Peptides against a protein of PDB entry 3VA4. Designs and how they scored, part 41

Target 1, 107 residues: chain A of PDB entry 3VA4
Amino acid sequence: EPIGQLRLFSGTHGPERDFPLYLGKNVVGRSPDCSVALPFPSISKQHAVIEISAWNKAPILQDCGSLNGTQIVKPPRVLPPGVSHRLRDQELILFADFPCQYHRLDV

## One batch from the design tools (peptide; made by RFdiffusion4, then SolubleMPNN)

Design b2_p8_8_s2 (from b2_p8_8, 4 letters changed)
Fold by OpenDDE base, seed 2:
Structure b2_p8_8_s2 (fold): chain B 107 residues (1-107), chain A 8 residues (1-8)
Amino acid sequence: as target 1 above (107 residues)
Amino acid sequence: SAPPVFPS
């Protein structure tokens, strides 16, 4: 069962979408086989990964060397490729220009 | 609800 969720906010691209996150690696990318499939040209095929090692541990976000980057909103920062960032509950993320939010599910 | 607007 999912233990987290990534929300893609609505925008010019379309409506809001919620993606379940599971234990293990949840790949964010344009490729249709990604756990978080964002079918937009500015998203890299394999853009980033959210790894959840345990239900009681904060997920780790890593950019996978994406073309247009992965950013944390507060405080603003661009994530260097391959560097682990521990996600906080309710964290706001930009994949390229697409605003998203991670939240932990009550399970 | 309206989504937030993030600067990039």
Scores: peptide ipSAE 0.130, ipTM 0.772, DockQ to the pose 0.066
Fold by OpenDDE base, seed 4:
Structure b2_p8_8_s2 (fold): chain B 107 residues (1-107), chain A 8 residues (1-8)
Amino acid sequence: as target 1 above (107 residues)
Amino acid sequence: SAPPVFPS
């Protein structure tokens, strides 16, 4: 059962998409086998990872050394590769230039 | 590039 959700907002790439997030590692990347598959050339094959543990439901976001980066919108900042960032509910994220939002599910 | 837009 998913305990979180990552929403990719609509844009020139197409319509909005929602990706379920589960306990463990949820990889964000261009590769089709990623939990959050973003099949766009500006997204790295293994772009970032959202890890959720059973002991702390707040996800940890880490950029995986992506080419075009991972950014937090408020306050705006680029995440250094491998540095853990604890996601807040409703947090706005940029994977390359793709706007996304994390949502904690009530489960 | 153009800045990303988030829906309100």
Scores: peptide ipSAE 0.128, ipTM 0.760, DockQ to the pose 0.071
Fold by OpenDDE base, seed 5:
Structure b2_p8_8_s2 (fold): chain B 107 residues (1-107), chain A 8 residues (1-8)
Amino acid sequence: as target 1 above (107 residues)
Amino acid sequence: SAPPVFPS
């Protein structure tokens, strides 16, 4: 069962989409086989990864050397490629220019 | 580029 969720907010690209997150690596990218598939030109084929090592640990977000970057909204900062960022519940994230939000599920 | 907008 999923232990987290990544929400892609609605926008000019279309409606909101919710992606379940599981233990292990959840790849964010344009490729259709990604766990979080964002089929948009500005998203790299393998853009970032959200790794969840245990249900009771904060997920780790890493940019995978994407072309258009991964950013945290509060406080604003671009994540350097390969550097681990511990996700906070309800954290707002930009993959390229696509606004997303992570939240943990009550399981 | 303009900053993205998050829904409320």
Scores: peptide ipSAE 0.134, ipTM 0.764, DockQ to the pose 0.074
Fold by OpenDDE base, seed 1:
Structure b2_p8_8_s2 (fold): chain B 107 residues (1-107), chain A 8 residues (1-8)
Amino acid sequence: as target 1 above (107 residues)
Amino acid sequence: SAPPVFPS
């Protein structure tokens, strides 16, 4: 059962999409086998990872050395590769230039 | 490309 959600907002790429997030690694990337598959050329094959631990359901976001970066919107900053960022509920994220939002789901 | 816009 998903315990989180990553929303890709609508844009020139198309309509809004919601991706379920589960315990463990949720890879964000262009590769179709990613948990959060963003099939866009500006997204790296393995762009970032959202990891949710059994010990702590608050997700940890890490950029995986992506070409076009991973950014937190408020306050604006680029995440250095491999540096853990604990996601807050409703946090706004940019994967390359794609606006997303993390949402914690109530079980 | 145009800057991303977040719905708010």
Scores: peptide ipSAE 0.131, ipTM 0.762, DockQ to the pose 0.070

Design b2_p8_8_s3 (from b2_p8_8, 3 letters changed)
Fold by OpenDDE base, seed 4:
Structure b2_p8_8_s3 (fold): chain B 107 residues (1-107), chain A 8 residues (1-8)
Amino acid sequence: as target 1 above (107 residues)
Amino acid sequence: APPPVFPS
């Protein structure tokens, strides 16, 4: 069962999409085999990773050295590659210019 | 409803 959800808001790219997040590594990237596959040219093949542990509720987000970056919206900041960021429920994220939101599921 | 607009 999914532990969380990542929502990609609708935009010029298309409609809204929800991606389930599971225990372990959830890779965000352009590659089709990514857990969160964002098939857009501005997204790196392996853009970022959301890792969820059984030992803590909050996932850890890390940029994987993406070309166009990963940002947190509130407060606004660019995540340095490889630096862990603990996600808060309902946190707003930008992968390149794609707006997303993390949601923790009650399991 | 339209999605929120995020700064980039």
Scores: peptide ipSAE 0.141, ipTM 0.786, DockQ to the pose 0.066
Fold by OpenDDE base, seed 2:
Structure b2_p8_8_s3 (fold): chain B 107 residues (1-107), chain A 8 residues (1-8)
Amino acid sequence: as target 1 above (107 residues)
Amino acid sequence: APPPVFPS
């Protein structure tokens, strides 16, 4: 049962995609075995990680030293590699230049 | 490159 969702908005890359997020580490990256597989050349094989320790705790987003970075949109800032960022519900994120949104599921 | 756009 997913606890959260990461939405990749539609764009030149193709249609919108929704990825379920579970307890533990949800790796965002180009590698096909990532929980959030973004098969695009500008995404690092292991780009970032969304860690959910409990259903009632905000997920932690960390950039994994990606080539093209991870950014929070409001307020805009680049996440330093390995630094924990607590995700807010409906938070807008850029993985490289791919716009995404985190959503907490009501379960 | 232009900045990415989020749907509104």
Scores: peptide ipSAE 0.139, ipTM 0.772, DockQ to the pose 0.072
Fold by OpenDDE base, seed 3:
Structure b2_p8_8_s3 (fold): chain B 107 residues (1-107), chain A 8 residues (1-8)
Amino acid sequence: as target 1 above (107 residues)
Amino acid sequence: APPPVFPS
């Protein structure tokens, strides 16, 4: 069923959480209706989007003009709003200051 | 603010 997974690592905010990712747009944001709901004040209501067009294609990550940004850890890079970034398996991402990791599921 | 920490 799920094509991928986004892990929010544990921290001062609480325990680790794993969010399933499906075909289509998986919105990351503070709003409760987001596919990846991160209920933290530093996260924008509609922070970013992970779009998966097919099970055999790498997901595309785009920042949605968030206030505190979206960054790739290796190599270090701040994602400009609206610019497509192809996610690699096991990619480490920062949504504002929250460490996350994308994982492709082999299903 | 302290930098984000990723688990090893």
Scores: peptide ipSAE 0.138, ipTM 0.776, DockQ to the pose 0.072
Fold by OpenDDE base, seed 1:
Structure b2_p8_8_s3 (fold): chain B 107 residues (1-107), chain A 8 residues (1-8)
Amino acid sequence: as target 1 above (107 residues)
Amino acid sequence: APPPVFPS
């Protein structure tokens, strides 16, 4: 059962999409086999990773050296590659120019 | 509701 969700807001790319997040490594990227597959040219094949451990269900987000970056919206900042960022519930994230939101699922 | 627009 998913313990988190990543929401891609609607935009010029199309409608809103919700991606379930599970324990372990949830890769965000353009590659179709990614857990969070964002098939857009500005997204790197392996763009970022959201990792959720069994002992800590709060996700850790890392940029994987993406071309167009991963940003936290509030306050605005670019995540340096490989630096762990602990996601807060309802946190707003930009993968390249794509606005997303992390949501913790309780139940 | 329209989606939020986040600056980059």
Scores: peptide ipSAE 0.132, ipTM 0.779, DockQ to the pose 0.070

Design b2_p8_8_s4 (from b2_p8_8, 3 letters changed)
Fold by OpenDDE base, seed 1:
Structure b2_p8_8_s4 (fold): chain B 107 residues (1-107), chain A 8 residues (1-8)
Amino acid sequence: as target 1 above (107 residues)
Amino acid sequence: PPPPVVPS
C-alpha cells in the first residue's frame, strides 16, 4: 500500500506522471530500476532518495550528490548533498529543472 | 547548480 505519491508535472518532456511512494527508500533517478524513474539526461542515475520509515510516514528527502541538484521551491533553496529534508504534504520539489510535487495519501 | 541542460 503506497504511503505517498510523487507527481511529475507535464512539460516539454511529456505528460504528467504519478509515482507511488512506499515504506523504505524510494530512489529518484535516471536509472530505469529507480522507484521514481525520470529518464532524462539532466537527472543523475541515482539522483535523490525519499525515505519513509515505519514510525513516521512523513518522508525525508536527500540529494545523493546529483550533478544538477535537488531544490525546494518554498522557500527556494538547493539541498546540500546528504542533508535530510522533511517533506511537507503538497511540497514542490525540483530535480534538476523538473518540477514535482509530493502528496501524502490518507490511507 | 549547473544548468539543467547539462547531461549527468
Scores: peptide ipSAE 0.129, ipTM 0.802, DockQ to the pose 0.632
Fold by OpenDDE base, seed 2:
Structure b2_p8_8_s4 (fold): chain B 107 residues (1-107), chain A 8 residues (1-8)
Amino acid sequence: as target 1 above (107 residues)
Amino acid sequence: PPPPVVPS
């Protein structure tokens, strides 16, 4: 069962999409085999990873050396490649120019 | 950084 959710907000690319997040590594990227598949040119094939070690622990977000970066919205900052960022519930993230939001599921 | 505009 999913432990979290990543929401891709609606935009010029299309409608909102929700991606379930599970224990382990949830890869965000353009490649179709990614857990969070974002089929957009500005997204790297393997852009970032959201790793969830346990249901009661905050997920860890890491940029995988993406071309167009991964940013936290509040406060604004770019995540250096490979550096662990602990996600807060409701955290707003930019993968390239695509705004997303992490949400912890009540399970 | 500037807004991403380059296809990866």
Scores: peptide ipSAE 0.165, ipTM 0.815, DockQ to the pose 0.779
Fold by OpenDDE base, seed 4:
Structure b2_p8_8_s4 (fold): chain B 107 residues (1-107), chain A 8 residues (1-8)
Amino acid sequence: as target 1 above (107 residues)
Amino acid sequence: PPPPVVPS
């Protein structure tokens, strides 16, 4: 059962996509085996990770040393590689130049 | 990376 959702907004790349997030590691990246697969050249194969634990449902986002970075929109800032960022519901994230939004599911 | 932009 998904605990959260990551929405990739529509853009020049195509339509909106919703990715379910589960307990454990949810890898964001260009590689097809990633939990959140973003098959775009500006996305690193292993770009970032969203980890959700049973003890703390608030996801932890970490950039994995991506080439084009991971950013938080409000307040605007680039996430240093490997530094934990606790995601807030409805938080807007940029993976490279792709805007996404985290949504906590009511489960 | 480019500056963050809020989707509209």
Scores: peptide ipSAE 0.055, ipTM 0.742, DockQ to the pose 0.083
Fold by OpenDDE base, seed 3:
Structure b2_p8_8_s4 (fold): chain B 107 residues (1-107), chain A 8 residues (1-8)
Amino acid sequence: as target 1 above (107 residues)
Amino acid sequence: PPPPVVPS
């Protein structure tokens, strides 16, 4: 059962895509085996990870030493590699130049 | 600001 969702907004790459997030590690990256597979050149093979340890806890986002970085939009901040960031519901995230949004599911 | 985006 998915606990959250990561939305990739529509853009020049194509239409909006929604990725379910589950308990454990949800890897964001260009590699096809990633939970959140973003098959774009600017995305690192293993770009970032969203870890959900429990349904009632906020997910933790960490950049995995990506080439083009991971940023929070509001307030604007570049995430240092490996540093835990607790995700807020409706948080806007940039993976490289791709805008995404996390939201918690009420399930 | 972040550096220019390049293929990874």
Scores: peptide ipSAE 0.162, ipTM 0.808, DockQ to the pose 0.789

## One batch from the design tools (peptide; made by RFdiffusion4, then SolubleMPNN)

Design b2_p9_3_s1 (from b2_p9_3 with P2L E6V)
Fold by OpenDDE base, seed 3:
Structure b2_p9_3_s1 (fold): chain B 107 residues (1-107), chain A 9 residues (1-9)
Amino acid sequence: as target 1 above (107 residues)
Amino acid sequence: PLPPAVPVP
């Protein structure tokens, strides 16, 4: 059972999609083997990682040195590569120009 | 759908 969820909002690319997040490393990227596979050219093959160490702890988001970056919407900021950012429930994230939202599941 | 308060580049 997933501990969290990452929602990719609908857009010109297509409909909304929800990706389950599990304990450990959940890689976000264009590569098809990523936990959160975003098959878009502006997304790096290995773009970012969401690491969940425990069900009762906030996930850690890190940009993996992506070409087009990872940003937090509020407060607005670009995440430097490799710097840990603790995700808050319902946090809005931009992977390149794709808006997403993290949601903690109540399990 | 995308919340209206979300900025889009």
Scores: peptide ipSAE 0.061, ipTM 0.770, DockQ to the pose 0.060
Fold by OpenDDE base, seed 5:
Structure b2_p9_3_s1 (fold): chain B 107 residues (1-107), chain A 9 residues (1-9)
Amino acid sequence: as target 1 above (107 residues)
Amino acid sequence: PLPPAVPVP
């Protein structure tokens, strides 16, 4: 059962996509085997990771040393590689230039 | 507006 969801907003790349997030590591990247597969050239094969250690704990986002970076929108921040960022519900994230939003699911 | 991310290896 998914604990959260990551929404990729619609854009020039195509329509909105919703990705379920589960306990453990949810890898964001261009590789098709990623939990959150973003098949775009500006996304690194292993771009970032969203780790959910428990249903009642905020997920942790880390950039994995991506070429084009990971950013938080509000307040604006570029995430240094490997530095843990606690995700807030409804948080807006940029993976490279792709806007996404995390939200917690009610389970 | 967000500043652009700095590329890393």
Scores: peptide ipSAE 0.039, ipTM 0.688, DockQ to the pose 0.320
Fold by OpenDDE base, seed 1:
Structure b2_p9_3_s1 (fold): chain B 107 residues (1-107), chain A 9 residues (1-9)
Amino acid sequence: as target 1 above (107 residues)
Amino acid sequence: PLPPAVPVP
């Protein structure tokens, strides 16, 4: 069962989409086989990874050396490639220019 | 629901 959720807000690209996040690695990217598939040209094939541990359900976000970057919105911060960022519930993230929000599921 | 305003660089 999903441990978390990543919401892609609606925009010029289309309507809002919700992606379930599971224990282990959840890859964010343009490739169709990604857990969080964002089929947009500004998203790298493998853009970032959200990893959820069995010991700590707070996900760790890492940019995978994406072309257009990964940023935290509040406070504004660009994530250097490979550097771990612990996600807070309801945290707002930019993958390239696409705003998303992480939500922890209490299951 | 309407998404919140997000500052985009």
Scores: peptide ipSAE 0.058, ipTM 0.760, DockQ to the pose 0.058
Fold by OpenDDE base, seed 4:
Structure b2_p9_3_s1 (fold): chain B 107 residues (1-107), chain A 9 residues (1-9)
Amino acid sequence: as target 1 above (107 residues)
Amino acid sequence: PLPPAVPVP
């Protein structure tokens, strides 16, 4: 059962996409085997990771040393590689230049 | 639904 959702907003790349997030490691990246597969050239094969534990269900986002970075929109912040960021519900994230939004599911 | 206006690098 998904604990959260990551929405990739629509853009020049195409329509909106929603990705379910599960307990454990949810890898964000260009590789097709990623939980959140973003098949775009500016996204690293393994760009970032969203880890969700059973203890608090609040996701921890970490950039994996991506080429084009991971940023939080409000307040604006570039995430240094490997530094944990606890995601807030409805938080807006930029993977490279792709805007996404995290949504906590009520389960 | 339209996405919010988000600043892009």
Scores: peptide ipSAE 0.063, ipTM 0.766, DockQ to the pose 0.062

Design b2_p9_3_s2 (from b2_p9_3 with E6R)
Fold by OpenDDE base, seed 1:
Structure b2_p9_3_s2 (fold): chain B 107 residues (1-107), chain A 9 residues (1-9)
Amino acid sequence: as target 1 above (107 residues)
Amino acid sequence: PPPPARPVP
């Protein structure tokens, strides 16, 4: 059962996509075996990870040393590689230049 | 907004 969701907003790449997030490590990357597979040239094969340890705890986002980085939109901030960032509900994230939004599921 | 990201090899 998914605990959260990561939404990739629509853009020049195509329509909006929604990815379920589960307990454990949810890898974001270009590789097709990633939990959140973003098949775009500017995304690293293993770009970042969203780790969810429990349904009632905020997920941890970490950049995996990606080439084009991971950023928080508001307030603007580049995430240093390997540094834990606690995700807030409805938080807006940039993986490279792709805008996404995290939200926790209630059910 | 940030500039377009570069392709990753």
Scores: peptide ipSAE 0.316, ipTM 0.860, DockQ to the pose 0.830
Fold by OpenDDE base, seed 5:
Structure b2_p9_3_s2 (fold): chain B 107 residues (1-107), chain A 9 residues (1-9)
Amino acid sequence: as target 1 above (107 residues)
Amino acid sequence: PPPPARPVP
């Protein structure tokens, strides 16, 4: 059962996509076997990871040493590789230049 | 800083 959702907003790349997030590691990357597969050339094969340890804990976002980085929108900052960032509900994230939003599901 | 968008191998 999904605990959260990551939304990729629509853009020049195409329409909006919603990815379910589960307990454990949800890898964000260009590789097709990633939980959050973003098949775009500016995304690293293994770009970032969203780890959910429990349904009642905030997910942890880490950049995996991506080439084009991972950013938080408000307040704006680049995430240093491997540093844990606790995701807030409704948080806006940039993977390279792709805007996304994390949403906690009430399940 | 603004996000870059260069291709990744």
Scores: peptide ipSAE 0.303, ipTM 0.860, DockQ to the pose 0.856
Fold by OpenDDE base, seed 2:
Structure b2_p9_3_s2 (fold): chain B 107 residues (1-107), chain A 9 residues (1-9)
Amino acid sequence: as target 1 above (107 residues)
Amino acid sequence: PPPPARPVP
């Protein structure tokens, strides 16, 4: 049962994509076995992780030491590797240059 | 500003 969703906005890479997020670790990265597979050369094989401990708790986003970084858009912030960031509903995230948005699902 | 994203090996 998906608890959240990560939306990759449309861009030069192609159309919008939506990725379901589940309890536990949702790895964001270029590797095809990632929960959120972003098959783009500027994305690290294991770029970041979105960890969801419970349906009623905010997910935690951590950068995994990615080359091109992970950023929060508003307010602007570069996430230091391994530092936990609590995701807010509708939060805009940049994985490298790729804009995404997290939203909580009503389940 | 940060440099443009580049390919990751």
Scores: peptide ipSAE 0.308, ipTM 0.852, DockQ to the pose 0.890
Fold by OpenDDE base, seed 4:
Structure b2_p9_3_s2 (fold): chain B 107 residues (1-107), chain A 9 residues (1-9)
Amino acid sequence: as target 1 above (107 residues)
Amino acid sequence: PPPPARPVP
């Protein structure tokens, strides 16, 4: 069962999309085999990873050295590659220019 | 701020 959800907000790229997040590594990227597949040219093939462990269900977000970066909106900051960021519920994230929101599921 | 996103090769 999914532990969390990543919502890609609607925009010029298209409609809103919701991606389930599971225990383990949830890769965010342009490659179609990514758990969170964002098929947009500004997204790196493997852009970032959201890792959820059994020990701590709060996800850890890491940028994977993406070209256009990963940012947290509040407080605003660019995530350096490979540096762990613990996601908070309802947190807003930018993958390149694409705004997303993490939602923790009550399971 | 970071530059506008560009296509990734």
Scores: peptide ipSAE 0.307, ipTM 0.852, DockQ to the pose 0.895

Design b2_p9_3_s3 (from b2_p9_3, 3 letters changed)
Fold by OpenDDE base, seed 4:
Structure b2_p9_3_s3 (fold): chain B 107 residues (1-107), chain A 9 residues (1-9)
Amino acid sequence: as target 1 above (107 residues)
Amino acid sequence: SLPPAVPVP
């Protein structure tokens, strides 16, 4: 059962995509085996990780030392590699230049 | 759905 959702907004790359997020580690990256597979050249093979625990269902986002970075939109913040950021519901995230939105599911 | 206007690098 998914605990959250990551939405990739539509853009020049194509249509909107929704990715379910589960308890544990949800890897964001270009590699096809990532939970959130973003098959775009500006995305690192393992770009970031969204980790969700049973004890705290608010996800923790960490950049994994990506080439083109991970940013929070409001307030604007570049995430240093390996630094934990607790995601808020409906938070807007940039993976490289790809805008995404986290949504907490009611479960 | 339409994305919001988001700053990009």
Scores: peptide ipSAE 0.063, ipTM 0.755, DockQ to the pose 0.065
Fold by OpenDDE base, seed 5:
Structure b2_p9_3_s3 (fold): chain B 107 residues (1-107), chain A 9 residues (1-9)
Amino acid sequence: as target 1 above (107 residues)
Amino acid sequence: SLPPAVPVP
């Protein structure tokens, strides 16, 4: 079962979408085979990865060398490629200019 | 809705 969720907020692209996150690597990208498939031209085919090593550990977000970057909103920060960022519950993330939110699920 | 925190590359 999913351990977390990534929400893509609604916008000009369309309605809100929720993506389940599982143990292991959850790839965020434009490619349709990504766990978090964001089919938008500003998203890299493999844009970022959210890795969950255990249900009781915070997920790790890494940008995969995306063209348009990955940012944390509060506090504002552009993530350098390959650098691990520990996700906080309810954290707001920008993949390119697409706002998303991570939250852990109660399991 | 959230605006970008910093300019998008």
Scores: peptide ipSAE 0.047, ipTM 0.726, DockQ to the pose 0.119
Fold by OpenDDE base, seed 1:
Structure b2_p9_3_s3 (fold): chain B 107 residues (1-107), chain A 9 residues (1-9)
Amino acid sequence: as target 1 above (107 residues)
Amino acid sequence: SLPPAVPVP
């Protein structure tokens, strides 16, 4: 059923984790009820959202006004809150200082 | 997998 994946790379916080992404809203945040739960103090409770539509499986990433921001790695840029960013396959993202990677699943 | 080297703000 998942049509995408968000990988949290391993680091000082612990091992690598993979999160499935589904059609609709996939909330990234510190709150445990988030689709992508990143239980770290530098992550906002509701930090960002990855929305995937049936029409276009390329996700739209928006920062939700997080405290420590959301950034794209290549090319480096900070995402202004609420501004839509279309994710590319294998795109590298920083939520606060946590590096992640989006991967499209061919399903 | 190995994490990429990224500039951290």
Scores: peptide ipSAE 0.062, ipTM 0.753, DockQ to the pose 0.067
Fold by OpenDDE base, seed 2:
Structure b2_p9_3_s3 (fold): chain B 107 residues (1-107), chain A 9 residues (1-9)
Amino acid sequence: as target 1 above (107 residues)
Amino acid sequence: SLPPAVPVP
């Protein structure tokens, strides 16, 4: 059962997409075997990871040394590779130039 | 939902 959700907002690439997030490692990347598969050239094959250790703990976001980076929108912050960032509910994230939003599910 | 206005590279 999913613990969270990552929303990719609509844009020139197409419509909005929602990705379920589960306990453990949820890889964000261009590779089709990623939990959050973003099949766009500016996204690294393994771009970032969202790790959820428990339903009642904030997920950890880490950039995996991506080419075009991972950023938090408010307040603006570029995430250094491998540095843990605790996600807040409704947090807005940029993977390269793709805006996304993390949402905690009430399950 | 509507996408937010976000600064991009």
Scores: peptide ipSAE 0.062, ipTM 0.767, DockQ to the pose 0.069

